# Peptides against a protein of PDB entry 4N78: the designs that were tried, part 272

Target 1, 186 residues: chain A of PDB entry 4N78
Amino acid sequence: HFQVICRLLGYQGIAVVMEELLKVVKSLLQGTILQYVKTLMEVMPKICRLPRHEYGSPGILEFFHHQLKDIVEYAELKTVCFQNLREVGNAILFCLLIEQSLSLEEVCDLLHAAPFQNILPRVHVKEGERLDAKMKRLESKYAPLHLVPLIERLGTPQQIAIAREGDLLTKERLCCGLSMFEVILT
Target 2, 155 residues: chain B of PDB entry 4N78
Amino acid sequence: MAELQMLLEEEIPGGRRALFDSYTNLERVADYCENNYIQSADKQRALEETKAYTTQSLASVAYLINTLANNVLQMLDIQASQLRRMESSINHISQTVDIHKEKVARREIGILTTNKNTSRTHKIIAPANLERPVRYIRKPIDYTILDDIGHGVKW

## One batch from the design tools (peptide; made by RFdiffusion4, then SolubleMPNN)

Design b2_p26_7_s3 (from b2_p26_7, 8 letters changed)
Fold by OpenDDE base, seed 2:
Structure b2_p26_7_s3 (fold): chain B 186 residues (1-186), chain C 155 residues (1-155), chain A 26 residues (1-26)
Amino acid sequence: as target 1 above (186 residues)
Amino acid sequence: as target 2 above (155 residues)
Amino acid sequence: ENPLGLTEEQLELFEEELRDLLASLQ
């Protein structure tokens, strides 16, 4: 699903969705969640020490329930605050999954474009084969597929300019060194 | 442009008129040949004259059709060339716009990105002495060792 | 200019072929 969303929205659509999600998250954090956190800090017991182990697990649980009674009975915490935290969590997960899906799509695009851009993978060399000779054979095999040199030889100045710009845009991808998720975490 | 205009406005209409006039003239020639053959005392001479007019008429019509056909083909070739040039121009503009849109989109998403912290992979220096893989002998955990540790009521 | 786009030489050849054809029908 996330791969389909990435393909449908493209860079512009993803940017818009991410910006709106960031606004929503910011609004939730600075508004409702902050207010609940302040309220929780006010009602939080100033001194909460570990009870003695002699009370056993049930007694320790009852102790903490008693100390946190006002928090546990705060109905809006369960319904509103936890829901807002779930929304923030879902937004973060959504951003992560979108970035991962986009990265996969970009890698696939780079791999598909590579033969046309003189980007050759390092080939496995069997025992007794020279790497240089194998790479030269591979270069010669794919040389006719190099789009930019072909257009530079046969095309008009305008076509050459477009081909170069298209080549650059094809090579430059977010997955090469940029992260959206790191911006969301900051 | 001037050549296409000349073909459309002068040569092709002129060729069509010439064919129409030729048709009218052929009818007159046919009537003449028929009357000449009927009235002539020398039927053989009249037949030879009719053959000569027929050959000339067919050659003339063939010439007119060929000229008109070539002019129409030339017109179509010029129009096809113009359409191809227009298509090329439209494609160029479209590609330029698409590249521009892509650049804008990349700037927009780029604002939402930061450089990936490539943690410099510390060169894992392989330890000089490869410790021989100690064969993992699964010793059964004797839980009875813990029986003496703790204040648990031995039931 | 031959209205059929034939050169004068082609027209003459065509007339000759037509004459030969008409002669063969005799």
Scores: peptide ipSAE 0.024, ipTM 0.677, DockQ to the pose 0.005; fails the geometry check
Fold by OpenDDE base, seed 1:
Structure b2_p26_7_s3 (fold): chain B 186 residues (1-186), chain C 155 residues (1-155), chain A 26 residues (1-26)
Amino acid sequence: as target 1 above (186 residues)
Amino acid sequence: as target 2 above (155 residues)
Amino acid sequence: ENPLGLTEEQLELFEEELRDLLASLQ
């Protein structure tokens, strides 16, 4: 599903969705969640002393239940605050999954473009074969596919400009060094 | 442009008119040949003259048809070339627009990104002095230290 | 009936001449 979303939206659509999600998350954090956290801090026991170990685990549990009774009985905490936290959590997960899916699409694009951009894969050298000889054979095999040099020799100035811009855009991908998820966590 | 215009406005219409005129002329030639053959005392001479006119007429029509056909083919080739040029121009504009849209989209999404922190795995420089692993002597947790902190119910 | 009263031989000769003419125009 996330792969399909990435393909359909592209960079622009993803950017719009991410911006709107960030607005929603910001609104939730600075609004309702902040208010509930402040209220919780006010009702939190100022002094919570550790009960004696002699009360055993059941007695200690009852002690904390009694100390936190006002928080546990706060109905709006369960219905509104926890729901808002779930929405924030879902937004974070959505952003993570979108970034992962986008990275996969970008890697696929880079791999498909590589033969046309003079980007050669690492060749596995068997024992006894010279790496240089294999690389030279590979270079010669893919040399006719180098799009930009081909267009520079045969194309119009406009075609050359478009080819160079297209080549640059193909090489410059987010997966090479950028993260959206890190921005969301900040 | 000028060549296509000449073909469309002058050469092809002119060729069509020439063919139409040739039809009318051929009918007159046919009538002449028929009458000449009927009226002539020398039928052999009249026949040879008819053959000559027939050959000339066929050659003329063949030439007119060939010329017209070639002009139509040339016109079509020029039009096909113009269409290819228009297609190329449209494709160029489309590609330019797509590249521009992509650049805008990348700027927009770029604002929402930060550089991936390659956590330089700080080589945990093992401190040179391997402090001898202090044998973790499990000192029994003396829980009596907590006896004074809790208000236990004195039974 | 051949409206020109041509013999079959004369017609064949005429057809041959026409073929040669057409071949020369190609």
Scores: peptide ipSAE 0.016, ipTM 0.664, DockQ to the pose 0.004
Fold by OpenDDE base, seed 3:
Structure b2_p26_7_s3 (fold): chain B 186 residues (1-186), chain C 155 residues (1-155), chain A 26 residues (1-26)
Amino acid sequence: as target 1 above (186 residues)
Amino acid sequence: as target 2 above (155 residues)
Amino acid sequence: ENPLGLTEEQLELFEEELRDLLASLQ
């Protein structure tokens, strides 16, 4: 689902959605949640001492239930505040999952582009084989696929420019060193 | 451009007119040959003359058709070349626009990003018990798991 | 009736000559 969303929206759409989500989260936090938190702080018992362990778990629970009775009975807390917290939580999860999905898509794109960009995977060397020889063989095998050098040799100046820009855009991905989720958390 | 215009405005219309005129001339030649054959005492000579005129007329028409056909082909080749150039130009513009849009999108999303905190390699406090280095068996990363992930290029 | 009164053989010969001529124009 999130992969499909990433594909559908692309970078532009994801950016817009993330910005709007941030606005919503900010509005929820600074508005309703903050107000409820303030109210809760006002009604919270000033002195809530830990009951003695001798009362056992049921007695301790009853004690806290009695101390927090006014909070527990606050109907709007359950209906509005918790709903808003759920919405914030969902927004955070959404951002996380979008980033993860996007990272997967980007990694796939990088992997698919790699042979065309002279990015070769480290080859497994069997016993007795020289890594260098295998790598050279691999390089030679994929040399004809190097897009930018090929276009530089055969293409028009405009094609060369586009190829270089395309190559750069292909290489530069968020997954290489950027995180959106960290920004969302700050 | 000048060559195409010449073909369209002069050579091809001219060739068509020439063919039309040749049709009229062929009819006259045919009438002449028929009358000559009927009136001639020497039928063999009249036949040879008819053959000669027929051959000449057909050769002329063949030449006119060939010339016209070649001119039409040349016109089409020029037009095809023009279309290819236009297509190339459109493609170039399209690609330029796409790259630009992508750059804008990258900037916009980039504002929403920060550098990944490279987890400082926690000094691996060597556990006192040197766990035997689990021989990193390079399990070949089965990239096939990712075959369904991305822009649909199934390899 | 061949309006020219040519025999089939004469017509074939003439067609062959025309083919040769057309071939030479290529």
Scores: peptide ipSAE 0.018, ipTM 0.663, DockQ to the pose 0.005
Fold by OpenDDE base, seed 4:
Structure b2_p26_7_s3 (fold): chain B 186 residues (1-186), chain C 155 residues (1-155), chain A 26 residues (1-26)
Amino acid sequence: as target 1 above (186 residues)
Amino acid sequence: as target 2 above (155 residues)
Amino acid sequence: ENPLGLTEEQLELFEEELRDLLASLQ
């Protein structure tokens, strides 16, 4: 599904969706969640010391339950605050999955374009084969497909310009060094 | 442009008219030849005249058709060339627009991106002491050790 | 078929002349 979404929306559509999601997340964080957090901070015990280990795990748990009783009984936390946190979490996950899917699509595009851009894959050399000979053979095989040099030889100046720009755009992909998800986390 | 216009407005219509006129004239010539042959006392002479008119008429029609055909072909070639140029221009514009749109889209999404922190993968310095692969003896995990850790309901 | 009453020989000669004419136009 995410791959299809990426293909359908493209860079522009993804950007729009991501921006809107960020707005939603921001609104949730700065609005309802912040308000609940502030309220919780006000009702939070000012001094909550770790109980002595001698009380054992059950005793320690009961201690914290008692100290946090008012918070635990705050019904709106479960219904509203936690729901908003789920929404934020879902948005974050959505962004992550979109980025991952986009990266995969970009890698595929790069791989498909590679023969036309004089980008040769790493060649597996079988025993007894020379890497250099195999590389030369591949270079020779794909040489006629090199788009930019071909257009530079046969094309008009305008075509050459377009070919170069297209080549550059094809090579410059987000997956090469950019992350959207890191921005979302900041 | 001038050549195409001349072909479209003058040469081809003119050639078509000439061909239609020739058709009408051929019918008249045929009628004349038939009547002349029937009425003539010298049938041989009338026949030779008919042959001459027929040859001339066929030559004329052939010329007219050839000229018209060549003009039409020339017109089509010019038009085809114009269409190719137009197509090339449209394609160029389209590609330019697409590139521009792509650049805009990339800028938009680019604002939402940051450089991947290449965390310097601290070279996991493999500890120098290759501890000899301790033969992994699958000791069964005795989970009973955990029985005293946590609120496990003893059944 | 033969509105002018030409003999087959006359038609053949005429056809030959026409062929020659057509050949001259090529």
Scores: peptide ipSAE 0.018, ipTM 0.670, DockQ to the pose 0.004

Design b2_p26_7_s4 (from b2_p26_7, 7 letters changed)
Fold by OpenDDE base, seed 1:
Structure b2_p26_7_s4 (fold): chain B 186 residues (1-186), chain C 155 residues (1-155), chain A 26 residues (1-26)
Amino acid sequence: as target 1 above (186 residues)
Amino acid sequence: as target 2 above (155 residues)
Amino acid sequence: ENPLGLTEEQLKLFEEELQDLMAELQ
């Protein structure tokens, strides 16, 4: 599903969705969640002493249950605050999955463009074969596919400009060094 | 453009008119040949003259049709070339717009990105002094140390 | 006077083209 979303939205659509999600997350964090956290801090016991080990596990549990009774009985915490936290969590996961899916699409685009951009795969050299000879053969094989040099020789100035810009846009992809998810975590 | 205009406005209409006029002229030639044959005392001469006019008429019509056909073909070739040029121009504009849209999209999404932190694997510089692994002597946790800190509820 | 309005040159060209076509069909 995320792969399909990435293909349908493209960079523009993904940017819009991510911006809106960030606004929603910011609104939730600075609004409702912050208010509940402040309330929880006020209701939190100022001094929580460890009970004696002599009370055993049941006694210790009852002790903490009693100290946290006001928090546990706070119905709005369960219904509103936890729901908002789930929404934030879902938004974060959505951003992560979108970035991963986008990275896969970008890698595929780079791989498909590689023969046309003079980007050659690393050739596995069998024992006894010269790497240089194999690379030279590979270069010779794909040399006619180099799009920009071909257009520079045969194309109009306008075609050359478009080819160069297209080549640059193909090479400059987010997966090469940029992360959206890191911005969201920040 | 001038050549196409000449073909459309002058050559092709002129050729069509010439072909139409040739029809009328052929009818006159036929009438002449018929009357000449009937009135002539030398029927053989009249027949030879009719053959000559027939051959000439066929040649004339064939020439007019061929000329008109070639002009129409030339017109179509010029129009096809113009359409190809228009298509190329439209494609160029479309590609330019797409590149521009892509650049805008890249800028927008770029604002939402940061450089991937290549975790410099901090070489864990093993401290030169391998502190001898202090044998973790599990000292039994003396829980009695906590006896004085807890307010035990005396039930 | 050519009643069809063809010049002698046009007629000659047509005859040459016909001869060439006949030669190709042979």
Scores: peptide ipSAE 0.011, ipTM 0.673, DockQ to the pose 0.005; fails the geometry check
Fold by OpenDDE base, seed 5:
Structure b2_p26_7_s4 (fold): chain B 186 residues (1-186), chain C 155 residues (1-155), chain A 26 residues (1-26)
Amino acid sequence: as target 1 above (186 residues)
Amino acid sequence: as target 2 above (155 residues)
Amino acid sequence: ENPLGLTEEQLKLFEEELQDLMAELQ
């Protein structure tokens, strides 16, 4: 599903969705969640020390239950605050999965474009064959597929410009060193 | 442009007119041949003359048709070439727009990105002294102690 | 007088072509 979403939205659509999600997350964090956290801090016991081990596990549990009774009984915490936290969590996960999916698509695009951009895979050299000779043969084999040089030779100035720009856009992908998810986490 | 205009405005209309005029002339030739044959004492000569005029007339018409046809074909070729050039121009504009849109989109998404921090995973240097993992002896929590606290339904 | 206004050269060329065509049709 995320791959399909990435393909459908493209860079622009993903950017818009991510921006809106960031706004939503920000709104949730600075609004409702912050308010609940402040309220919880106010009702939080000022001094919550570990009870003596002598009270045993049941006594310790009762102690904490008593100390946190007001928090546990706060119905809105479960219904509103936890829901908002789930929404934030879902948004984060969504962003992560979108980025991962986008990266996969970009890598695939790069791999598909590679033969046309003079990017050759390192061929596994069998024992006894010179790597250089194989690479040269490979280069010669794929040389006719190099799009930009081909267009530079045969195309109009306008076509050459478009080809160069297209080549640049093909090479420059987010997966090459950029992360959206890191921005979301800051 | 000038060639196409000349074909459209002068050559093709001119050829059509010439062909039409040829029709009129052919009628005159036919009338002449008929009259000549009727009036001539030498019917054989008149017939040969008619054959000659017929051949000439057919050749002339064929030439006019061929010329006109070639001009029409040339016109169509020029028009086809113009359409191809227009198509190429439109495609070029379309591609330019698409590239521009893509650049804009990439800028937009780029604002939402940061450089991947290759956190050099500090090799967790295993402390030389393997402190013997204190065998966490899971003392089984005897939950039987809790049996008396809950409102268990005393069966 | 060529009643159709064609040049003698044009006429001759087409007469030849016509003869060739007639020869092919025979």
Scores: peptide ipSAE 0.019, ipTM 0.673, DockQ to the pose 0.005
Fold by OpenDDE base, seed 4:
Structure b2_p26_7_s4 (fold): chain B 186 residues (1-186), chain C 155 residues (1-155), chain A 26 residues (1-26)
Amino acid sequence: as target 1 above (186 residues)
Amino acid sequence: as target 2 above (155 residues)
Amino acid sequence: ENPLGLTEEQLKLFEEELQDLMAELQ
C-alpha cells in the first residue's frame, strides 16, 4: 500500500502530505497533549521511590497502582490524551513507512537506470579470472546502452541537454544521503 | 512551405480540374467517333481512327491520374514531415516542463530532509591477525536454560 | 511501346471487344 501511495503521489504529493501531517502533529502536541501533560505533572507524586524488591511483583504493582490512582482514574486521560498520542504515533509511523517505501522505489529506479548510466554491477571473479579482463568485457557489453553518450553522438543539442539533465536527476536521489524521518523527529 | 502551398493551391486543384475536363472531352470524342463511323463510307478507316483516339485518350487520362497521384503523395509526405517536426517540438517542450516540475518537487521535498548522519564508520582496522573465519557451527539453542525460568512443568 | 504500358495483346483484345460491340449494335 505504501509503495502504491509513493508511486501515485510522487515527490510533490509526498511533500504536501508530510507538511500537513507535521502541522497536525504540532497542533496536537502544543495543544491538548501539552495541557494534559501539565496537569499530570501537577498531580504526579512528588516522591515516588522504588519499593523494595521483597514486596514481590504483586506488591510492587499494588504500590504503583496506589501511587498513581488519581492519574489512572482520570477518565479524560484515556479518552482524549491517549487518543491524541495514538494519532501522533500513527502519523510518525506513516512518515517512517512512506520514507522506507520511497527509498525502495528510488533504489529500484537507480538499479534500472544503472546499465544506461555506465554503472556496472560488482563483478564476482571466479578463481583464475582476471578482474580487469572481466570488467573490460562488461564495459564492452554495456557500452551500446550508455544513453548520454549515445544521444551526444546522434541527438540534437536540445535532446542532449534533456538527456544530461535527466541523467543527473536520476542519479540524485533522496536515498543516497537524505532523510525525511530525522526532520520529523526534530 | 512554398512547395506545399503550390501543391495545395495550384497543382492538385489544377490536376482535378484537368481530369474533370478530360471526362467531358472523352464524351465528345466518343460522340465524334460514333458519328464518324456511321457517316463514313470507309468503315475500316473509321474504326482505325476510333482505336487511335481511344488509345490517345487512355494515355492522356493515365498521365493525368499519375501526375495527380504523385502530387497528392508528395503533399502527404511533406505534411507527414511537418507533423513529425511538430511532434518533436511538442515532445521537447513536454520533457522540459516535466524536468522543471521534477526540480520544483525536489526542492519542496528537500526542505523536509536532512543529511543522513553517516556514522563515521571507524576505519575497520583490519586486525593484524586475520582470525580464520571460525566455521559458524550452528550450536543448537539450548532451551534448557529457560527451564528454570517460570512455573513450567518439570518433566 | 504504348506509353500506357499496354501490351500488343491487350490492344488486340480491346480491338476484338470493340468489334464485337459494333457487331451487336448491328
Scores: peptide ipSAE 0.018, ipTM 0.669, DockQ to the pose 0.004
Fold by OpenDDE base, seed 3:
Structure b2_p26_7_s4 (fold): chain B 186 residues (1-186), chain C 155 residues (1-155), chain A 26 residues (1-26)
Amino acid sequence: as target 1 above (186 residues)
Amino acid sequence: as target 2 above (155 residues)
Amino acid sequence: ENPLGLTEEQLKLFEEELQDLMAELQ
């Protein structure tokens, strides 16, 4: 589901959605949630001591239930505040999952582009084979696929420019070192 | 452009007119040959003359058709070349616009990003019990799992 | 006078081409 969303929205759409989500989260936090938190702070017992362990778990629970009765009975807390917290939580999860899905798509794109960009995987060397020789063979095998050098040799100046820009855009992906989720958490 | 214009406005219409005129002339030649053969005392000579006119007429028509055909082909080649150039230009513009849009999109999403904190490799405090390095069996990364991920993969 | 309006040179060229074609067909 999130992969499909990433594909449909692209970078532009994801950016817009993330920005709007951040606005919503900010609005929820600074508005309704903050107001409820303030109200809760006012009704919180000034002195809430730990009951003696001799009361056992049921007695301790009853003690806290009695101390927090006014908070528990606050109907708007359950209906509005918790809903807003759920919305914030969902927004955070959404952002996380979008980033993860996007990273997967980006990694896949990088992997698919790699042979065309002279990015070769590390080859497994069997015992007795020289890594260097295998890598050279691999390089030679994929040399004809190097798109930018090929276009530089055969293409028009405009094609060369486009190829270089395309190559750069292909290489420069968020997964290479950027995180959106970290920004959301700050 | 000048060559194409000449072909469209002068050469091809001219060739078509020439072919039409040749039809009327061929009819006249046929009438002449028929009358000449009927009136001539030397039928053999009249026949040879008719053969000569027939050959000449065929050659003439063949020439006119060939010339017209070549002009039409040349016109089409020029037009095809023009279309290819236009297509190339449009493609170039399209690609330029797409790259620009992508760059804008990258900038916009980039504002929402920060550098990944490379978690300082916590000094793996070697657990006192050296778990035998599980021989990293390079399981070949099945990249086929990623075949469905990326641009152009239909789910 | 070529009744079809072709020059003698044009006719000669096509006569040659026709002869060549006829030779190829034999």
Scores: peptide ipSAE 0.020, ipTM 0.665, DockQ to the pose 0.006

